# Designs tried in a protein design run: peptides against a protein of PDB entry 1MQS. Part 183

Target 1, 223 residues: chain A of PDB entry 1MQS
Amino acid sequence: ILKMLFLNKDLNNNDNITTITDDIFNQQEIIWKVLILDIKSTATISSVLRVNDLLKAGITVHSLIKQDRSPLPDVPAIYFVSPTKENIDIIVNDLKSDKYSEFYINFTSSLPRNLLEDLAQQVSITGKSDKIKQVYDQYLDFIVTEPELFSLEISNAYLTLNDPKTTEEEITGLCANIADGLFNTVLTINSIPIIRAAKGGPAEIIAEKLGTKLRDFVINTNS

## One batch from the design tools (peptide; made by RFdiffusion4, then SolubleMPNN)

Design b2_p27_8_s1 (from b2_p27_8, 15 letters changed)
Fold by OpenDDE base, seed 3:
Structure b2_p27_8_s1 (fold): chain B 223 residues (1-223), chain A 27 residues (1-27)
Amino acid sequence: as target 1 above (223 residues)
Amino acid sequence: EKESKKIQEALEKKNKDTQEEFKKLTS
């Protein structure tokens, strides 16, 4: 997240957020920028960062993507939003209207190919592709509630998994979703966890799926 | 640490690929 706020420049991740922001703030000129969020990413940011952290990162203002926002044509914007058609359309509209000087787009999760193509197509039509400086997929399908405790915010997961009427297919599907969220969490924190799960239940299924996803990702991307 | 590095590299590669693909599609 901090990396994103600093336009995805390399940061030393060995220090806590406060130390990082303090060091950067003191060592270089801060580039002021706007942060555009949606409901989901707002929750994520709020759970991880303090207001002071945003300020030290050069976030002068932040707003929801669906809100009416004043043009700031001389100010770069960071979008941190869900990869949806709606958000893409809004971003493109903002681009068309020259709402900001530069656009750093960070999706909260992987952008599907079809949406990538849609975004690219719309941007190309505007003739303003040069203003799109970054298009990144972030992996933040979780909310940090406490240190070392987070939630994937999957609705009714506990109830579904413990309902005897739930079908095996439904359980499998839910486990896959949970595994996806955990996978994204791992990528976000850049640390591979030791996976522990109770045997004989959904937790084991999730653990197996997560393990597979991690292995596949590492193999496919580093090969 | 080694594993963390691998993840970071993989993530960076993915982002780079996305950027390149976007550039290609918008050219």
Scores: peptide ipSAE 0.251, ipTM 0.783, DockQ to the pose 0.685
Fold by OpenDDE base, seed 1:
Structure b2_p27_8_s1 (fold): chain B 223 residues (1-223), chain A 27 residues (1-27)
Amino acid sequence: as target 1 above (223 residues)
Amino acid sequence: EKESKKIQEALEKKNKDTQEEFKKLTS
């Protein structure tokens, strides 16, 4: 998240948020930026950062993507939003209107190929592709409730998994979603977990799926 | 720690790939 707020520049990862922000503040001229969020990313940011942290990172103002926002043509913008067609269309509209000077787009999860192509096509039509400085996928499909404790905020997951009326297909689908969320969490925190799951239940299914995803990811990236 | 580094590198590569693909599609 901090890296994103500093336009994905390399940061010294060994320091805490305060130290990093202080060092940057003291050593470099602060680049003031606008942060554009959606409902989901707002929850994520709020769970990890305080308003003061945003200010120290050079965020002068933050707003929801669906809200009417005043143009700031001389100010760069950071988008941190869900990878949806709706958000893409809004970003493109903002680009068309020259709402900001530069656009740093960070999606909260993996951007599907079809949406990437859609974004690229629309941006190309505008002739303002040079203003799009970054298009990155983030992996923040989780909420931080407390240090080292995360929640995927999947409503009634436990109840659904333990309801005898729930079909195997529904369970499998839910387990896949949970595994995806956990996978994103692991990537975000950059820590490989020791997976512990109860045997013979949904937890085991999730653990297996997560393990497979992690293994596949490591194999595919090292190749 | 080694595994963590690998994950970070993989993530960076993915982001780079996404950016490159976007540039390719907009060129």
Scores: peptide ipSAE 0.263, ipTM 0.790, DockQ to the pose 0.722
Fold by OpenDDE base, seed 5:
Structure b2_p27_8_s1 (fold): chain B 223 residues (1-223), chain A 27 residues (1-27)
Amino acid sequence: as target 1 above (223 residues)
Amino acid sequence: EKESKKIQEALEKKNKDTQEEFKKLTS
């Protein structure tokens, strides 16, 4: 994921994400980019990256692929989305409209041959193939070592939490909603989870809220 | 560590292959 955010440049992976981003931020000129996500990739990024990591990676703005997005013709875009016909059509439409200066396309999983051919054909017809700088297909299962990834179906959670314009009250409210969802999940599974969260961000807030809810539940059940 | 490195190498190769195929199809 970090490689993708830095336009797939070679990075020394021996350090933690924070150290890597700090080193790059201090040593290299930051290229500002737009990050285009879908629901699946949003969940993935949320599980791997901390608050401010995107900013340190030069992501000035991030949006969902299905959202109406303003054109930024002088800014390169990174797409990190599922390999679907719908997403391909949207990317091609963005290309046709010159929405961004350059397109770095990273699919979240293997791109089927038929979709690759479809993408190539559509791009060829536009005559703007030179703007497509990269087409990669990733394996999220390798990046996300967790056995199961699930969503609480909270719209734009990661985007909201990482938007610098989001207020503390909005963050707190969203964290509470996430904690409620996780609490319900724990009760459904009927197991006591080990809660792990990165310190200094929304994840810690969520963890604290979830812990409190679980403790309260246990106290109320034993009483 | 060895397995991680092998997987990373395989992923990089796959990415390059996909990129090359795309270039061939758009040429």
Scores: peptide ipSAE 0.276, ipTM 0.797, DockQ to the pose 0.303
Fold by OpenDDE base, seed 4:
Structure b2_p27_8_s1 (fold): chain B 223 residues (1-223), chain A 27 residues (1-27)
Amino acid sequence: as target 1 above (223 residues)
Amino acid sequence: EKESKKIQEALEKKNKDTQEEFKKLTS
């Protein structure tokens, strides 16, 4: 997240957020930026960063992507939004209207190929592809509530998993989704967890799936 | 630490790939 806020510059990973922001704030000229969020990313940002952190990162203002936003043609914008057709269309419209000077697009999760192609096609039609400085897809599908506690914010997950009326297919599907979210979280935090789960329940299923995903990822990366 | 570095490298590669693919498609 911090890397994104600093336009994906290399940051020292060993420092805490405060140290990083303080060092950058004190040593470098702050590039003021606008941060464009959606509902999901707002929750993520709010859970990880404080208002002061945003300020130190050079975020002068942040707004929801669906809100009416005043043009700031001389200010670069960071989009941190879900990879949806709706958001892509809004970004392209903002591009067409020269709402900002530069566009740094960061999707909160992997961008499907079809949406990537759609974005590229629309941007190409505008003739303003030069203003798109970055298109990244992130692995943020979690909300950090505490330093060592986070939530995937999956609605009614606990209730669904503990409801005796829930079908095996539903449980399997939900466990897969949870495992995916945890996997993304691990990648985002850049820390390999020790997986612990209660035996004989959904937690074990999730743990196994997560373990498999992590192992597969490591294997594929080393290959 | 070694595993963390690998994860970071993989993420960076993915981001780079996405960026490059976008550039290719707009080019």
Scores: peptide ipSAE 0.277, ipTM 0.798, DockQ to the pose 0.712; fails the geometry check

Design b2_p27_8_s2 (from b2_p27_8, 10 letters changed)
Fold by OpenDDE base, seed 1:
Structure b2_p27_8_s2 (fold): chain B 223 residues (1-223), chain A 27 residues (1-27)
Amino acid sequence: as target 1 above (223 residues)
Amino acid sequence: EEESKKIEEALNKRNEEKYAEFKKLTS
């Protein structure tokens, strides 16, 4: 998400959100942008970022895609919305109206081929394809934390993982089960997460297992 | 973390390809 907010610039992924935003803010290289969301993506953003984080990322204004928005023809816009025909039509209308200077389009899940073609066709007709700077699929930040372990209805998962009496085999098995649950969840929502986990704990083990599963899946899907 | 990075790189590549395809379709 942060990469998206910084127009897909290379960021130091080893830093936390606050450090990254502070560093960029201090360097005075902030590009002010408008963030366009829908209901679903609003929930996503709210789960990961605070309002102050958005400001530090250079988001001066954020609005819902279906809302009437004032034109800011000199300001680039980041769209982070669901891949729907309705949203595509709105984006194209915004493009026609020169509502923003540049359009960075990010979908909350994979844009299917038919909608990509539709978007391209409509944009082509406008003659303003040069203003479209991105057409990307973005994915949810998936943070493996202790609360998430419990969300899989695995009883006492955290306690078991942190009990010194628990065997390595038990830990490995439990981590595998958790990873499987998370994997299934990811597939169900049809969104591949960026996996983050606290270092040095069970969360890291789970994250590694989940990452492997997801990587294998992606490779198999692309083959 | 390493696996996450690899996935991210793969996704970035996919996005680059998607954008390239978009540009091709608009040309």
Scores: peptide ipSAE 0.508, ipTM 0.892, DockQ to the pose 0.469
Fold by OpenDDE base, seed 5:
Structure b2_p27_8_s2 (fold): chain B 223 residues (1-223), chain A 27 residues (1-27)
Amino acid sequence: as target 1 above (223 residues)
Amino acid sequence: EEESKKIEEALNKRNEEKYAEFKKLTS
């Protein structure tokens, strides 16, 4: 998330969020930018960052994507939103309107191929593809945005998982804890979810652990 | 530490590939 807020610049300090933001604020020229969120990503950001952290990251304004927003044609924008057709259409409309100088698009989970193609096609028609500087997935799909799951201190887990100083053992332990939390949620709603996770990341580890827990539970219940 | 770094590198690579694909599709 911090990398996203700093336009994917390398952050060399492995200290806590406050220390990182303080160091960057003092050492680098701040690029002021707008942060555009949806309901889901707002909950995620609020669980991880404080208002002061956003300010130190150069976020001067934050708004919901569905809100009427004033044009800021000289200001770069960071989108951090769900990968939906609705959000894509709004982003393209903002692009058509020259609402911002640059567009850094970040999705809360993996953007599927069909939506990527749709986005690309619509952007191509506008002739303004050069303004789109980023199209990334943040792979936060393992962070359940349901209000009930924010009580699991998942925000701290996310920060630890993204810290390069975190050991493999710590990652494995955190993934297990997250899987436990998700497992409890599944039991609470009494519905077995379809588990989808990006390959090669913490989400895959969590998915595997969750799957194992669910299988074990089913076996033990039938036994 | 090594695993976290590898995960970060893998994620960065995937994102770079996604953006490259996007550029290709707009082109």
Scores: peptide ipSAE 0.522, ipTM 0.898, DockQ to the pose 0.530; fails the geometry check
Fold by OpenDDE base, seed 3:
Structure b2_p27_8_s2 (fold): chain B 223 residues (1-223), chain A 27 residues (1-27)
Amino acid sequence: as target 1 above (223 residues)
Amino acid sequence: EEESKKIEEALNKRNEEKYAEFKKLTS
């Protein structure tokens, strides 16, 4: 996800989010970008990144893809959305209207061949294929399945995490609640997952809490 | 760590191929 926010530039994966953003900020001029999300990707981003992280990554504004958005023809856009026909049509319409200078398209899961062909065909008709700089899959489904994301009602978490009035204690509490939800899911599916999370954000906190819960559970079950 | 790196490399390669295919289809 962080790599996506930096237009898929090579990043040092061993560093936490803060270190990465600070290094980039110190070494390179920040490229300001627009981030276009949908409901699913919003939940994902909110679980991994703080508002300050987005700003440090050069995200000046973020909006939902279905919302009316003002044109910023001189600003590159990052799309991070579900691979659906609806989203493709909206992206193409944005392209037709020259809403942004460049289009970095990232899908939350694998874009199927038929939709790739549809996207390509529509873009070809516009004659503006040069503005499409990326068409990538981010494979968020590998980390969290769509049904699981919705089951946790992470939408409320987004509001809390982005509220400047939210205290660290409240964030920690929210992360604990999310970890509890994930733990319950793991128990429900009766499978111990490999936990992966981005470093330096809420996701790491959640992962740590979840890991602890799982370890404790295993210990208690084997004893 | 090595496994994670391999996965990332594989994903990057796949994405590069996808973009290449996209460009081919638009052309």
Scores: peptide ipSAE 0.507, ipTM 0.891, DockQ to the pose 0.386
Fold by OpenDDE base, seed 4:
Structure b2_p27_8_s2 (fold): chain B 223 residues (1-223), chain A 27 residues (1-27)
Amino acid sequence: as target 1 above (223 residues)
Amino acid sequence: EEESKKIEEALNKRNEEKYAEFKKLTS
């Protein structure tokens, strides 16, 4: 997340957020940026960072993507939003209007191929693809409540998993979603977890799925 | 620590590839 705020600058992830921001703040002049969020990402950011942290990261203004925003043609923008068609369209419109100098696009979860193609197609039509400096997946699909505690904000997950009327297919689907969220969390925090789960229930399913995803990811991306 | 580095590298690579693909699609 801090890398995103610093335009993908390499950071020492072993340091506290405050330490990192302070060090950067003191070492170099701040590059002021606009941070554009949606409702989901706002919740995520607010759970991890304070307003002061954003300021120290050079975020002069943060706004919702759907809000009317004044053009800042000389200021780079960081988009951190959900991978949706709606958000893509808004980003493209902002690009068309030269709302910002540069566009660093970050999605809260993986942008699917079809939407990537849609984004690319629309951007290509504008002739302003050079202003798109980044298109990344940040894999930040969780809410951090405490340093070691977080929520995936999956509605009624507990109830669904414990409802005897819930079908196996529904359970499997939900477990997959939870595993995806946990996977994203692992990638975000850049730490390999020791997975522990109660046996004989949904937790075990989730653990297995997560383990598989992690292994597959490491193998496929590092090879 | 080594494991964390691997994750970071993998993530970076994946994102770089995504951006590269985007650029390819816009050309």
Scores: peptide ipSAE 0.517, ipTM 0.896, DockQ to the pose 0.692

Design b2_p27_8_s3 (from b2_p27_8, 13 letters changed)
Fold by OpenDDE base, seed 3:
Structure b2_p27_8_s3 (fold): chain B 223 residues (1-223), chain A 27 residues (1-27)
Amino acid sequence: as target 1 above (223 residues)
Amino acid sequence: NKESELIEKALAERNEKKFKEFKELTK
């Protein structure tokens, strides 16, 4: 998500969002951008970033894609929306109307081939393909949080992890089970997330295990 | 950490390929 907000600039691999934003703010001129979201992506962004983080990333305005938005022809736009025909049509319409200076298109999940072709065809007709600077699938950041433990329906996971009487072995075992569940979920959604977790706790253990599983999967599929 | 980097790299490559395909389709 942060890379998306910074137009795919190389960010220092610091796990701390605040540190990254501060470093960029101090070292580089901020490029002001518009962020276009839908309902799904709004929830995602809100779960990961604070309003101040968006500002530090140069996001001056964020709006819903279906909302009537004022033209800002001198401002680049970042789209982070669901891969739907409706959203594609809106983006193309925005392109036709020169609503923004540049278009960085990011989909919350994989854009299927048929929609990619549709987007390309429509953009081609406009003659403004040069304004499209990006068409990427942005896989959701996966944050290992307490709510995610509940989503896996693992019995008493929260209680076990927070009980001071729980042994390290029990925690490790539970974390492994959670990681397995998350891995299966990722595969089911057909999206490989960027894994984030709080340091120093079970979340980190889960994240590491999940990361390993995903890495192995990616390597094995490319091989 | 290393795992995440590898995943990110793989995803980046996939996106680059996708964008190239998009550009070709717009010609």
Scores: peptide ipSAE 0.536, ipTM 0.903, DockQ to the pose 0.464
Fold by OpenDDE base, seed 1:
Structure b2_p27_8_s3 (fold): chain B 223 residues (1-223), chain A 27 residues (1-27)
Amino acid sequence: as target 1 above (223 residues)
Amino acid sequence: NKESELIEKALAERNEKKFKEFKELTK
């Protein structure tokens, strides 16, 4: 998240959030930015950052994407929102109206291909594609606050799933292993979960596999 | 730390590719 607030530039991650923000604040000219959120991303930001952290990161104003926002044509904007058609349409509308100087678009989860194409098409029509500086997937849909956070300790799972050289078979296998781990967790806590997953990625595959395993288990135990 | 760096690199590469695709689609 901090990286996003600094326009996804390389940050020295060895320090605490406060140290990083202080170092940047002291060593570099602060670029003031607007942060645009939705309800979901607001909860995410609030769970990780304090208001003072936002200020230190150069966020002068933050608002909801659906709110009426005043134009700041000389100020760059960071969007951190869910990958939905509605949000895309709003972003494009903001672009059309020259609401901000630059647009750094970050999605809370992976933007699917169809929505990427839609965004690109709409932006193309505006003739203002140069103002779009980033389209970035942050993959924060799996961020869970403690104590509900746990690890399956599967080595290099994220790297494997995001490596373009990884085969579909390998992905499927890894997803199955993850689903197995989650299944075991569910059995351990003896509670049926509500399964939520981002669409169009490994998370969906995992969710489907987990759902199937749970259904099969319930059927077999009730039989 | 090493694993975190690798993850960040992978994420950056993926997003770079996505952004390139986006730019191509806007042309």
Scores: peptide ipSAE 0.505, ipTM 0.897, DockQ to the pose 0.480
Fold by OpenDDE base, seed 5:
Structure b2_p27_8_s3 (fold): chain B 223 residues (1-223), chain A 27 residues (1-27)
Amino acid sequence: as target 1 above (223 residues)
Amino acid sequence: NKESELIEKALAERNEKKFKEFKELTK
């Protein structure tokens, strides 16, 4: 999140948020930016950052993507929003209207290929692709609101899932293994969970696989 | 810390690839 706010600059991860922001503030002139959020990302940001942190990061104004926003053609914008067609259309509209000087687009979860292509196509039509400085996926730190957190202790799972060299087959295989682990956990605790997963990424694949396994199990046990 | 660094690198590379693909699609 902090990297996003600093336009993907390298940050020293060994320090707390306050130390990082202070160091940057003291060393370089702050680039003022607009932060555009949706409801989901607002919750995420609010859970991790304080208002003062945003200010120290150079966020002068933050607003919801669906809100009417005044043009700031000389100010770069950071979008941190859900990967939806609606949000893409709004971003493109903002681009068309020259609402901001630069566009740093960050999605709260993985943007699927079809939406990436849609975004690119629309941007291409505008002739203003040069203003798009970033199109990244951000991985939301899960706000664990529920008391039960556990790990399957699968080594390098996160790294493998996010490695650009990893094939779809490898991802699918790993997701299957994770789903198996979760399935075993569910059976162990003897409780059928409500599965929630972010769309468009490995989590969704895992959720689907887990759901299928659970359904199959229930059917087989009731027979 | 080492693991975190590796993860960060992987994420950065993934995003870089995505952005590159995006740019190619806008040509």
Scores: peptide ipSAE 0.549, ipTM 0.911, DockQ to the pose 0.511; fails the geometry check
Fold by OpenDDE base, seed 4:
Structure b2_p27_8_s3 (fold): chain B 223 residues (1-223), chain A 27 residues (1-27)
Amino acid sequence: as target 1 above (223 residues)
Amino acid sequence: NKESELIEKALAERNEKKFKEFKELTK
């Protein structure tokens, strides 16, 4: 998150957010930026950062992507939004209108290939691809409620998983989604967890899926 | 620490790759 807010600047991850922001705030001139969010990412950011943290990170204004926003053509913008066609279209529209000086695009989860291609195609048509300085996946598909405790905020997950009328396919699908979210969380926090799950239930399924994803990831990164 | 570093590196590489792909697609 902080890297995103500081335009992918290398930060010492061993420090607390406050310490990092204070150090940066005191040591260098602040680059003021606009932060563009959606409903989901707003929740995520709010769970992790305080308003003061945003200010210290150089975020002068933050707004929802769907809101009417005043042009700030001399100010770089950080988009942190869900990977949706709608958001892509809005970003491209903002690009067309020269809403900001630079565009640092960050998706809350992995942008699918088809949407990446769509984004690229639309941007190419504008002729303003040079203003796109970043297109990253941040993998922040969770809400941190407290240290070491977070929620994926998947709607009705508990109810669905515990409803006897829920089909096995639905359970499997939901478990996969949860595992994906947890995987993203692991990547975000940059820590490999010890996975613990109750046996005989959806938690075990999730744990297994997550474990597989993590193992695969580690193998792929070490290769 | 080692694992964390690996994850960070992997994430960075993935993002770099994504952006590179994006740039290529915009040509």
Scores: peptide ipSAE 0.537, ipTM 0.907, DockQ to the pose 0.696

